# Designs tried in a protein design run: peptides against a protein of PDB entry 6B4E. Part 123

Target 1, 295 residues: chain A of PDB entry 6B4E
Amino acid sequence: TNFDKISKMFWHYKDKIAQIKQDIVLPIKKADVNVRNLLSRHKRKINPKFGQLTNSNQQLFKIQNELTQLINDTKGDSLAYHWILNFIAKAVVHQAETEVRVKPESALPLGKLTLYLLVQFPELQELFMARLVKKCPFVIGFTCEIDTEKGRQNMGWKRNNENKWEDNTSYDERMGGILSLFAIITRLQLPQEFITTTSHPFPIALSWHILARICNTPLNLITNTHFVILGSWWDAAAVQFLQAYGNQASKLLILIGEELTSRMAEKKYVGAARLRILLEAWQNNNMESFPEMSP

## One batch from the design tools (peptide; made by RFdiffusion4, then SolubleMPNN)

Design b2_p21_4_s2 (from b2_p21_4, 10 letters changed)
Fold by OpenDDE base, seed 2:
Structure b2_p21_4_s2 (fold): chain B 295 residues (1-295), chain A 21 residues (1-21)
Amino acid sequence: as target 1 above (295 residues)
Amino acid sequence: PVGAPELPEEVQKLLEELYAK
């Protein structure tokens, strides 16, 4: 693993966030009043859609169509178009931080919706990835020390209005929620209409990168959060990961589930204990995935 | 199956250590 390259990627997306603010978010405030009003209306219509997702494919398709139309309404103005996509990127990640955090299986419909939008609107890809990396650097396998304020900020830790860091449980759960969404996206097949014409924007290989990069991370930087997000990933994508890479996948799952947990046993991380349980379930031919959505 | 890319050297070493036990 080339950690310099990963670091470069991390900072690329940090810069992208700054660019988005400068080139998209701030300029729209100076845009024509009609454009601002349009975006305000669209924002109000779009925002509740993510919460309207259920385990129903029918409902998913309905929402996909509605969002597609709303986004297309903005294409006449490039700035407005990019603004609405950036809004969607933020909203999706926020949904992962809140809903997926408490109900991991909700990542499936959210992931399907997100993947559809990423393919339908390619400009969303960079915006979405930048937001993901900002909020959860684990999605690209980036890790830094969290002994400093800057380190914690880089790893996505939040402070409240009293300038107090969020508690470890809150951070772990948020990271798990975001990672679950990303994991789902990587293991989903493209919608049938796109399979022959479009490459998957975030393929299953990115899951491989996450696992491998975490395994290569210096042990002194490994925290409970690493094991939590690995567990979240496992629930979301382990079955499909095995289908994709076969024996090589098995080796990597054993590496994270057995070897990495064993090396960190002295820390008694709760996340590590859960990951071992998942490993044991798999060894007993009881690996589970999220239920498929209804028609 | 898609086929697995090459493992990083560090991961390969860990695998070797794991299965050498």
Scores: peptide ipSAE 0.029, ipTM 0.630, DockQ to the pose 0.076
Fold by OpenDDE base, seed 1:
Structure b2_p21_4_s2 (fold): chain B 295 residues (1-295), chain A 21 residues (1-21)
Amino acid sequence: as target 1 above (295 residues)
Amino acid sequence: PVGAPELPEEVQKLLEELYAK
């Protein structure tokens, strides 16, 4: 693992967030009133769609079509198009922070929708990844110390209006929710209409990188959150990960579930305990995955 | 189905070190 490369990736996306603000968000505020009105209307129509997802593929396809139409309506203006995609990127991550954190299985329909949009609108990919890395650096296996304010900020910790850091539990749950979504995306197959014409934008190999990079992270930087997000990843993608990489996947799962948890046993992390339970369930031939969606 | 890649060298080393203890 080249951590210098990972660090460069992290800061690349941090810079991208700043660039998005300067080149997309701020300019639209002084754009033509008709454009602003259009985007306001579209924003109001788009935002509730993510909460309307269910375990139904039929409902998913309906929402996909509705969002596709709404996004296509903006393509005549490049700035408007990029603004709406950035809005969608933010909304998807927000949905992961709020809904997926409390109902992890909701990551599946959200992930399917997101993957569809990422393929249908390639310009969404960089916008989405930048938002993911800003909010949850674990998606690229980035870790830094959190003993400083800057370190906490870099790792996605939030402060309220009174400058108080969020609770550990809240942070863990948010990170778990975001990571669940990303994990699901990496293990999903492309929709049938794209399978022969497009490569997967965030393939299962990115899950490999997450696990490997966390395993190679200096132990003094490993926190309860690392184990929480590994557990979230496990629920979301472990079955498909094993299917993809076979024996090598098995070795890596043992590494995170048994060896990494053992090395950190003195910390008595609750997340680590849960991960060991998941490992043991697998060893007893009881590994579970999210249920498939209904027609 | 994709072929199973080998573990990254750093992960392999870590695995060996942990199992050796």
Scores: peptide ipSAE 0.037, ipTM 0.637, DockQ to the pose 0.107
Fold by OpenDDE base, seed 4:
Structure b2_p21_4_s2 (fold): chain B 295 residues (1-295), chain A 21 residues (1-21)
Amino acid sequence: as target 1 above (295 residues)
Amino acid sequence: PVGAPELPEEVQKLLEELYAK
């Protein structure tokens, strides 16, 4: 694992966030009133769509079509188009932080919708990844110390209005929700209409990176959160990961489930205990995945 | 890194190939 490369990638996306604010968000505030009104209307229509997802493919396709039309309405103005995509990127991540956090299986319809949009609108990819890395750097396997304020900020910790850090449970759950979404995206197949024309923007190989990078992280930087997000990843993608890579996947699952948890046993992390349970379930041929969506 | 778990050689090779792409 080249941690320098990972660090560079992390800071690349941090810079991208700053760029988005400067080049997309702020300029729209000074844009023509008609453009601002259009975007305001579209924002109001788009925002509830993510909450309207169910475990139904029919509902998914309906929402996909509606969002596609709404986004296409903005293509006449490049700035407006990018603004809407950035809004969507933020909204998707927010949905992961709130809904997926409490209902992990909701990551599946959300992930399918997101993957569709990422392929349909390629400009969304960088916007989305930047938002993911900002909120949950675990998606690229980045870890730093959290003994400093800057370290906590880099790792996506939030402060409330009283400048108090969020509690550990809240942070863990948010990270788990976001990681679940990303894991789902990596293990989903492209929609049939794109398979022959487009490569997967965030393929299953990125799950390799997440797991391997965490395994190679210095042990003194490993926290309960690492195990929580590994458990979230496991629920979201372990079955498909094994299907994709077979014995090599097994070795990596054993490495995180057995070796990494054993090395950190003295910490008695709750997340690690859950990961052990998942490992044991797998060893007993009881590995489960999220239920497939209905037609 | 020092103190971190090590990946099996086969997995390491796979990751190296992925990074090259």
Scores: peptide ipSAE 0.041, ipTM 0.672, DockQ to the pose 0.221
Fold by OpenDDE base, seed 5:
Structure b2_p21_4_s2 (fold): chain B 295 residues (1-295), chain A 21 residues (1-21)
Amino acid sequence: as target 1 above (295 residues)
Amino acid sequence: PVGAPELPEEVQKLLEELYAK
């Protein structure tokens, strides 16, 4: 693992966030009043859609179609188009932080919706990845020390209005929620209409990178959060990961479930204990996946 | 570090194709 390259990637997306603000978010405030009104209306229509997802494919397809129409309405203006995609990127990540964190299985419909949009609107890919990395650097296997304010900021820690850091539990849950969503996206097959015409924008290989990079992270930087997000990933994608990479996947699962947890045993991390339970379940031929969605 | 291998690009593409089937 080349951590210098990972760091460069991390800062690339941090710069992208700044660029988005400068070139998309701020300029739209000076745009034509008709464009601003259009975007305001679309924002109001789009925002509740993510909360309307259920375990129903029928409902999913309905929402996909509605969002597609709303996004297409903005294509006549490049700035408006990019603005609405950026809004969607933010909304999806926010949904992961709020809903998926408390109901991990909700990542499946959200992930399917997101993957559809990523393929249908390729310009969403960079916007979405930038937002993911900003909020949860674990998605690219980036880790830094959190003993400094800058370190915590880089790792996606939030402060409240009183400039107080969020508690550890809140941070862990948010990271787990975001990582669950990303893990789901990586293990989903492309919709049938796209499978022969385009490559997967965030393929299962990205899950490999997450696991490998965490395994190769200096142990002094490993925290409970790392184990929490690994557990979240496991629930979301372990079955499909094994299907994709077979014996090679097994090696990585053993590395995170047995070796990494053993090396950190003295810390008595709750997340590590859960991961060991998941490993044991797998060893007993009881690895579970999220239930499939209904028609 | 516990030491994990990186997936070569060629192998990555091949396995992804197999997974997609």
Scores: peptide ipSAE 0.123, ipTM 0.702, DockQ to the pose 0.301

Design b2_p21_4_s3 (from b2_p21_4, 8 letters changed)
Fold by OpenDDE base, seed 2:
Structure b2_p21_4_s3 (fold): chain B 295 residues (1-295), chain A 21 residues (1-21)
Amino acid sequence: as target 1 above (295 residues)
Amino acid sequence: PVGAPEPPEEVKKLEEELYAK
């Protein structure tokens, strides 16, 4: 693992966020009133769609179609199109931070919707990844120290209006929610209509990156959050990961579940304890995944 | 670090593509 390259990637996406603000978000404020009104209406229609997801594929397809139409309505104006995609990227991540964090299985319909949109609208990919990395650097296996304010900010910690850091539990849950969504996306198959014509934008190999990079992270940088997000990843993608890479996957799961947890045992991390439980369940042939969605 | 295993060929190829951009 080349951590310099990972760091470079991290800062690339941080710069992308700044670029998005400068080149997409701010210019729209000065755009034609008709464009602004269009986007305001679309924003209001789009935002509730993510909360309307259920465990039903039929409902998913309905929402996919509705969002597709709404996004297509903006394609006549490149700036408007990119603005609405950026809005969607932000909304999806926000949904992960709020809903998935408390109901991890909701990552499945959200992930399916997101993957569809990522393929249908390729320009969403960079916008979405930038937002993910900003909010949850774990998605690319980036880790830095959190002993400084800048370090905490880089790792996605939030401050409230009183400039107080969020509590550890809140941070862990948010990271877990975001990571769950990303993990789901990486392990999902492309929709049937795209499988022969398009490559997966965020394939299962990116899950390998997450796990491997964490395994290669200096132990002094490993926190409870690392174990929490690994547990979230496990619930979301471990079964499919094993299917994809077989024995190599098994080795990596053993490394995170057994070796990494053992090396950090003195810290008594709650996340590590949960990860060990997941490992034990697997060892007892009881590895579970999220239930498949209904037709 | 605990040391990750050698990545699958698919992963290696992806890494090369990502860093070539």
Scores: peptide ipSAE 0.334, ipTM 0.878, DockQ to the pose 0.907
Fold by OpenDDE base, seed 4:
Structure b2_p21_4_s3 (fold): chain B 295 residues (1-295), chain A 21 residues (1-21)
Amino acid sequence: as target 1 above (295 residues)
Amino acid sequence: PVGAPEPPEEVKKLEEELYAK
């Protein structure tokens, strides 16, 4: 693991967020009134769609089609198109922070929708990844110290209006929700209509990166959050990860579930305890995945 | 660090591609 490269990637996406503001968000405020009105209407139509997802593939396909039409309506204006995609990127991550946080299995329909959109609209990929890294650097295996204000900010910690940091549980749950979504995306197969023409934008190999990079992180930087997001990842993708990489995957799962938890045992992290439970379930041939969606 | 195992070839290739961009 080259941590310099990871750091460069992290800051690349931080810069991308700044660029998005300058090149997409701010310019729209000065755009033609008709464009602004169009985007306002579309925003209102798009926003509720993510909450309308269920465990039904039929409902998923309906929403996919509706969103596709709404996005296509903006393609006549490049700035409007990118603005809508950026809005969608933000909305998806927000849904992960709120709904997936409390109902992890909801990551599956959300992930399927997101993957479809990422393939259908390739320009969404960079926008989405930038938003993910900003909110949850764990998606690329980035870790820094959180003993400073800047460190906490870099790791996605929020402050309220009173400038007080969010509580540890809230942070852990948000990170878990976002990571669950990303993990699901990495382990999903491309929709059938794209499988022969397009490569997966965020393949299962990125899950390997997450786990491996955490394993290679200095132990003094490992926190309860690391174990929480590993547990979230496990629920979301462990079964498919084992299917993809076999014995190599097994070694890595044992490494995070047994070795990493053991090395940090003195900390008595709740997240680590949960991860050990997941490991034990696997050892007893009881590894579970999210239920498949209904037709 | 606990030390991650050697990654699969597929992962190595992807890593090279990602950092080349």
Scores: peptide ipSAE 0.326, ipTM 0.877, DockQ to the pose 0.935
Fold by OpenDDE base, seed 1:
Parts: sequence; structure tokens; C-alpha cells
Structure b2_p21_4_s3 (fold): chain B 295 residues (1-295), chain A 21 residues (1-21)
Amino acid sequence: as target 1 above (295 residues)
Amino acid sequence: PVGAPEPPEEVKKLEEELYAK
């Protein structure tokens, strides 16, 4: 693991967020009134779609088609097109922060929808990844100290209107929700219509990076949140990860579940205790995955 | 750090591609 490269990637996406604001968000405020009205209408139609997802593939396909049409309506104007994709990127991550955090299994339909959109609209990929890294640097295995205000900000901590940091539980849950979504995306197969024509934009190898990079992180930087997001990842992708990489995957799961938790035992992290339980369940041949969606 | 195992070749290739951007 080269942490200098990881850091460069982190700051690349931080810069991308600034660029998005300057080149997409701000300019649209000065755009033609007809364009602004179009985007306002589309925003109102798009936003509720993510909350309308269920465990039904039929419902998923319906929403996919509706969103595809709405996005295609903006392609005649490049700025409008990129604005709507950026809006979608933000909305998906927000859904992970609010719904997935309390109902992790909802990551599956959300992940399927997101993966479809990422493939159907390739320009969404950089916008989405930038938003993910800003909100949850764990998705690329980035970690820094949180003893400073800047460090907390870099790791995605929020402040309220009174400049008070969010509580630890809220932060952990948000990070877990976002990471669950990303983990699901990495372990999903491409929709059938894209398998022969497109490569997976965020393949299962990115899950390896998350786990390996955390394993290689200095122990003094490891927090309860690391274990929380590892547990979230485990629920979302451990079964498929083992299927993908076999014995090598097994070694890495043992490393995070046994070795990393043991090395941090003195901290008595609740997240670590949960991860240990997941490891033990696996050792007893009781590893579970999210149920498949219904037709 | 606890030390991650050697990554699969597929993972190594992807890492190289990602950092080449």
C-alpha cells in the first residue's frame, strides 16, 4: 500500500468537488431561465425516486427507465446534463446517509440503481466518486488523524449551524451507510445489457483496496469508525468477496476480523466487537448476505 | 499496521490503472 498515492487520490477528488462547484453549480445559477426551470422540474421529479425503491426488481426497472428519460431530456445542454448528474450523485449519497444507515439491506436496490446509472451515463462516475470520497474517505481507504479540525473535516465529519461536531454515533452510522452502498456496488454484476460492451466502473477489486489499506494503516489512526465500516462492508460484500478471491480473500477477512480487532482490543471499540462476532459467525459456517431481490 | 496479504494480480493491475489517471 502506497499511502502517498492514496493521499493524492483523496485530494484529487477534493479538488474535483471544488471544480464541480465552480464549473457546474455556480454557472447554472446564471443560465437561461428556461434551463433553470427545466432543471428545477427535473430535480423535483428525480429526488423522490430513490426513496421509492423496494426489494422488487420490477420497481427497480421502472425507476431506472424513468430516471433515464429524465436525464436524457437534459443532454441537449452539456451544462444542464452535468448539473443533473451531479444532483443525482449527491442525492444517492444522501440516500445512503439517511436510509441505508438505518436499513442496510436497502443498499442493494440503491446500489443496483446506481450501478445502472453509472454505466448508462459514464460522466456520472467521476461526479459520484468525488462525492463519495468527500463524504466518506473510507471508500478509498484514506485515513488521517481527527485530532484537528481540518482532520475531522477531511474525514467527513459535519458541523451543525452552531459549529458543533456531530456525535460519534451519527458519524459512524453515516459512514456505515455510505460504505455499505459502495461495497454493494463493487460486488454487483453489470446488468445483462452491458456485460459484453462495458467494464465494471467500480469492480470488486476496490473492496480489496478498502480492506488492505485499512490493514496497512498505522494503528494509532484506527478508530471505532474503521471497525463500523468494516462491519458494514462485511454484511454487504463478504460472501461475494470470498467467491471472487478465494483463499486470498479468506486471509484478508481473518486479518481484519481477528488480527486487527485483537491489536485494538484495549480500546474496547463496539464496532470491533461486532466485527469479531461476524468473524465468528463465518467460522461457524454461518456467513450471511443480503437476500436477493424479488422479481 | 497488521499488514495486508499480497493482492491478487487483478487487483494490482487495477491499482496501476487507477493511479495512472
Scores: peptide ipSAE 0.331, ipTM 0.878, DockQ to the pose 0.951
Fold by OpenDDE base, seed 3:
Structure b2_p21_4_s3 (fold): chain B 295 residues (1-295), chain A 21 residues (1-21)
Amino acid sequence: as target 1 above (295 residues)
Amino acid sequence: PVGAPEPPEEVKKLEEELYAK
């Protein structure tokens, strides 16, 4: 693991966020009134759809089609198109922060929808990844110290209007929600219509990166959040990860579930305790996955 | 660090592609 490269990638996406603001978000405020009105209407139509997802594939397909149409309506104006995709990227991550954090299994329909959109609209990929990395650097295995203000900001900690940091539980749950979504995306197969035309934009190999990079992280930087997001990842993708990489996957699962938890036992992290339970369930041939969606 | 194992070949290739950009 080259942490300099990871850091470079992290800052690349931070720069991308700044670029998005300068090149997409701010310019649209000066755009033609008709464009602004169009985007306002589309925003209002798009935003509720992520919350309308259920365990139904029929409902998923309906929403996919509706979003596709709404996005296609903006393609005549490149700025409008990129603006709506950036909005979608933000909305999806927000859904992960709010709904997935409390109902992890909801990551499955959200992930399926997101993956579809990422493939259907390739320009969404960089916008989405930039948003993910900004809010949850764990998605690329980035970790820094959080004993400084800048460090906390880099790791996605939020401050309120009084410059008070969010509580640890809130942060952990948000990170877990976002990571659950990303993990699901990495382990999903492309829809049948795309398998022969494109490669997976965020393949299961990215899950390897998350686990491996955390394993290679200095122990003094490991926090409860690391174990929380590993647990979230486990619920979301461990079964498929084992299917993908077999014995090599097993080694990583043992490293995070047994070795990493043991090395950090003196900290008595709640997230680590849960991860140990997940490991034990696996050892007892009782590894669970999210249920498949209904027709 | 607890030390991750050597990555699968698929992962190595992906890493090379990501950092070649």
Scores: peptide ipSAE 0.334, ipTM 0.878, DockQ to the pose 0.921

Design b2_p21_4_s4 (from b2_p21_4, 9 letters changed)
Fold by OpenDDE base, seed 3:
Parts: sequence; structure tokens; C-alpha cells
Structure b2_p21_4_s4 (fold): chain B 295 residues (1-295), chain A 21 residues (1-21)
Amino acid sequence: as target 1 above (295 residues)
Amino acid sequence: PVGAPELPEEVKKLLEELYAK
């Protein structure tokens, strides 16, 4: 079945995370001291750059160039190269969890940067997707029950040192932030220099997967988080999604905005209410998109 | 504007299943 396939894909990425730990993260601890020092320095230089993004394309290009140089410096050692890419994957997702969650429009410059890196360094793609799926399974439309500890873990819930789950609001916001980033990536065009040389690694079709899979998810598994991330997706990509798929996109937006919210009305989910507001705005020809970046 | 690629077969199938309910 389709859900079996999604589950298989989910566990594929879970396995990938384990593989990354065994094949990249742990081995680097035993690497040559010069390599470890290089990576430590590069880590310190790379990490702040994601927070240095603004709505300026000039600033974006500057950071792209700086990161490209730093990553290229590691290509002489395959293990070092993969380690730095894995670090970047983690850092980008972390930025989504922290900054994008509170300022969704910041997903645009972050998404542009990420897409550039994904194309420039193809090995980043699986590393990044694995991290995304681990942190936010919604990016592939995966949902499981959260009545068990394992279920919550699979859905990306965090526990503190006292083994207490994070609060619902924190989880919702984190998921929304990550999903915003992914949604932005799916709706961005490749930079001009890559259009003729490569295909889009995470195209707009992946937004179809998210929406369609959520719509087909058993209603007993639908939570407020589903509506929150759908709202986040809407803000990030609905305009471009409609531009890409027209009437077919419209049907799917109606399914999530009207049908899914109506089916879950008895739950009185705040996220569903927000999504309904977005639907109504669209119906009134007032669908908003993130502002374009400045030169 | 983003291109309009054909819907993935998996998505079509999922949508069909949805509408069949």
C-alpha cells in the first residue's frame, strides 16, 4: 500500500541517520589531528553564517560563496567532506527550528541558501533529507500514533533531561519552522547557473506528497500539528503551488483548508482555525506570499 | 513561476483513494 511505502521511506532515513553516525560522525573522532582541527575551525566559521542571512540577495550571495569555499576546503578528504556536509544539514534544520519558527519569512533566504548548497554539493541531499525526516516526518507525509513513547519519538518529539516531553506549542512551532523551510525549498527555482546542468533535488511535486498524504492520513491520527504545518506550508508555498498546478492545486488546497478542517471541527484545533482563515483569505482573493528578497 | 511538472503517480493514486472514500 501507499502508506507502507511511506513507512519504508521513513525507516530508510532513520537507518540513514544511524549510518551517518557510524560512518561519518564516529570515525572522524579517530581521524588525523589535522583533519579534526580543520573541521573544528570550519565548524566555527560555518555555524554563524546561517544566522547572518537577511532579506538581502547580496548578503545571500556572500554567504553562499563563503560556505562554498569552506566546504571545498574539505574535499581532499572524503570523510571530512561528508562530515562538514552533515554538520551543515544539522545546522540548517536547527536554524529552522529556532529562527524560522518565530519568523517564517526567514525561511526564504535560508531556503535559497540551502537549495544552492544542495545543488552545489549533491552529497548533501541525502544527509539533509535524513535530518529533515528525523526531525519532522511531515516533510514526507509520514504520520504515526503518538500514544506511545516510540510513536512520539518517531514523530520527532523531544524529551528533556528529566524525560519529560516538550510542550505541544513548542513541538508545533518547531515542526512549523522545519516544514516552512522545506516548503520554500520545493517552490524555489534553481539558480540560473544550475538550470541546464541538474534537476531540482526537492521539486514542487514533493509539496503534493505532503498535502496528499496528510489528506489520506486516518483521521484518528490527525492532530493540531498537522494543521499547524499545513498553515506553515500555506504561507510558504501556496501561491507558487497554485501557479504551478492551477486547478489541481486549488482542489488540494480546498481539501486541506475546507474538508480536512471540517472533518476535525469537533477537536477545535487552533491550527485548523488558522488554516481556515488562510482559506478564507484565498477565497477573497487575498492570498499572501512572503516578500521577495531585496537586491 | 515554478514549472508545472506532471503529478507523481504515487500522488495520483493517493488522491484517487481519497476521492473514493
Scores: peptide ipSAE 0.027, ipTM 0.651, DockQ to the pose 0.078
Fold by OpenDDE base, seed 1:
Structure b2_p21_4_s4 (fold): chain B 295 residues (1-295), chain A 21 residues (1-21)
Amino acid sequence: as target 1 above (295 residues)
Amino acid sequence: PVGAPELPEEVKKLLEELYAK
């Protein structure tokens, strides 16, 4: 019964992607030339900003301000505003697929920037979530079979120009990168300027949903990718998750680290082995988190 | 440090189902 709700959420966001294409992306292509030129210029200015992030809060704040100004410049035209936000949503997820994938700790500055933008521009929230679910359904704990082409597509598998599926390692790494970003967002505190006036758009409770839903997923649907993204989540958010929920969090971490890995032991998944190592490190009081950003 | 928000009811149910297995 609970999985029916998850499925409905998944398809809601799939529909949202189609709606975005129909109502935002396609219309702008035939919009006024001045609007198109404006958006082209802004796109070129915005896109490199995500790669300019470092472990510096000072650099983060600079980029936040620059992006805020660029986005505000589009508010005079609703379609342009939504188009630029959709572009940002896509760019952030792309950054997770490329940079966070190879450098997980880069999720922290990217997550801070993203959370700021999500709060500053609330219309970004649905656009971003739709993109996340499309690219990585694991963010809402959705899983389906991947024995069919449609199943693989639903789970975010890509094909190249020769219609060949991406290799397992590439898929695992991309999913891990995206999930790392989402996990970071869920465990970050709101910026000080918003803490008294705004609720967190993607709070730590969403991490509960991810873990619990994966734990309850039918075992025949569990793959190496599930363990990979759980490991990515662990690195990104386990410490803060324990701080938030205490003993109940501990129970859930044991369930994914010990019980789920044990039930799937016959598969000898590399991701599961890594998750066991993370569990053991925690049991030995060696749980690690990403380092805090510098001033 | 992150605060200690209440667990969503849906999550509680999911956990109960998991423990029942």
Scores: peptide ipSAE 0.029, ipTM 0.649, DockQ to the pose 0.075
Fold by OpenDDE base, seed 2:
Structure b2_p21_4_s4 (fold): chain B 295 residues (1-295), chain A 21 residues (1-21)
Amino acid sequence: as target 1 above (295 residues)
Amino acid sequence: PVGAPELPEEVKKLLEELYAK
């Protein structure tokens, strides 16, 4: 694992966030009042759509169509178009932090919607990835020390209004929620209409990177959160990961489930214990995936 | 058509390390 490369990627997206603020968010405030009003209306219509997702494909398709229309309405103004996509990127990640956090299986419909939008609107890809990395650097396998304020900030830790860091459980759950969404996206097939014409924007190979980079992370930087997000990834994508890569996938699952947990056994991380349970379930031919969506 | 994803080099290294134990 080339950690310099990973660090470069991390800071690339940090810079991208700053650029988005400078080039998209701030300029729109000076835009024509009609444009601002349009975006305000669209924001109000778009925001509830993510919460309207269910386990129904019919409902998913309805929402996809509605969002497509709303986004297309902004294409006449490049700044407005990028603004609405950035809003969507933020909203999707927020949904992962809140809903997926408490109901991991909700990542499936959210992931399907997100993947559709990423393909339909390619400009969303960079905006979305930047937001993901900012909120959850684990999506690219980035880890740094959290003994400093800056380190915690880089790893996505939040402070409340009293300048107090969020508790470990809250952080772990948020990271797990975001990682679940990303994992789902990586293991989903493109919609049928795109398979022959478009490459997958975030393919299953990115799951390899996550697992491999975590396995190669210096042990002194490994925390309970690493195991939590690995467990979240496992629930979201392990079955499809094995289907995609077969025996090679098995080897990597053993590395994270057995070897990494064993190396960190002295820490008695709760996340590590759960990951071992998942490994054992797999060894007993009881690996589970999220339920498929209804028609 | 999109082909099967390739195994990243960093994963190959890990696999080699696993069997070198």
Scores: peptide ipSAE 0.029, ipTM 0.644, DockQ to the pose 0.051
Fold by OpenDDE base, seed 5:
Structure b2_p21_4_s4 (fold): chain B 295 residues (1-295), chain A 21 residues (1-21)
Amino acid sequence: as target 1 above (295 residues)
Amino acid sequence: PVGAPELPEEVKKLLEELYAK
């Protein structure tokens, strides 16, 4: 694993976040009043859509169509279009942080919606990835030390209004939620209408990168969070990952489930214990996946 | 099922690095 390249990628997206603020978010405040009003109305309509998702494909398709129409209404103005996509990117990640963290299976409908939008509106891809990396660097396998304030910030730790860091449990859960969403996206097939016309924007290979990069991370940087997000990934994508890569996938699952947990056994991480349980379940032919959505 | 996509070159390299450890 070339960590220099990973670091460059990380900072690329950090720069992208700054660029988005400068070139999209701030300029819209000076836009025509009609544009601002349009975006305000659209924001209000879009925001609740993500919470309206259920395990129903029918409901999913309804929301997809509604969002598509709302986004298309902004295409006449490039700035407005990019602004609404950036808003959606933020909203999706926020939904992962709040809902998926407590109900991991909700990642499936959210992931399907997100993947549809990513393909339908390609400009969303860079905006979404930048937001993901900012909030959860684990999605690209980036890890740095968290003994400094800057290190914690880089790894997506939040501070409250009193400038106090969030507790470990909250951080772990948020990271797990975001990673679950990303994992789901990587293992989903493209919608039928796109499968022959475009490549998957975030394919299953990106899951491989996450696992491999974590396995190659210096052990002194490995924390409970790493095991938590690996467990989240496992629940979300392990079955499909094995289907995609076969024996090679098996080797990597053994590396994270057995080898990595064993090397860190002295730390007695709760996340590591859970991951070992998942490994054992797999070894006993009891690997589970999220249930399929209803029609 | 997601099928059996070929491993990108970067992934192959990562795999080799893992085996070397």
Scores: peptide ipSAE 0.027, ipTM 0.648, DockQ to the pose 0.079; fails the geometry check

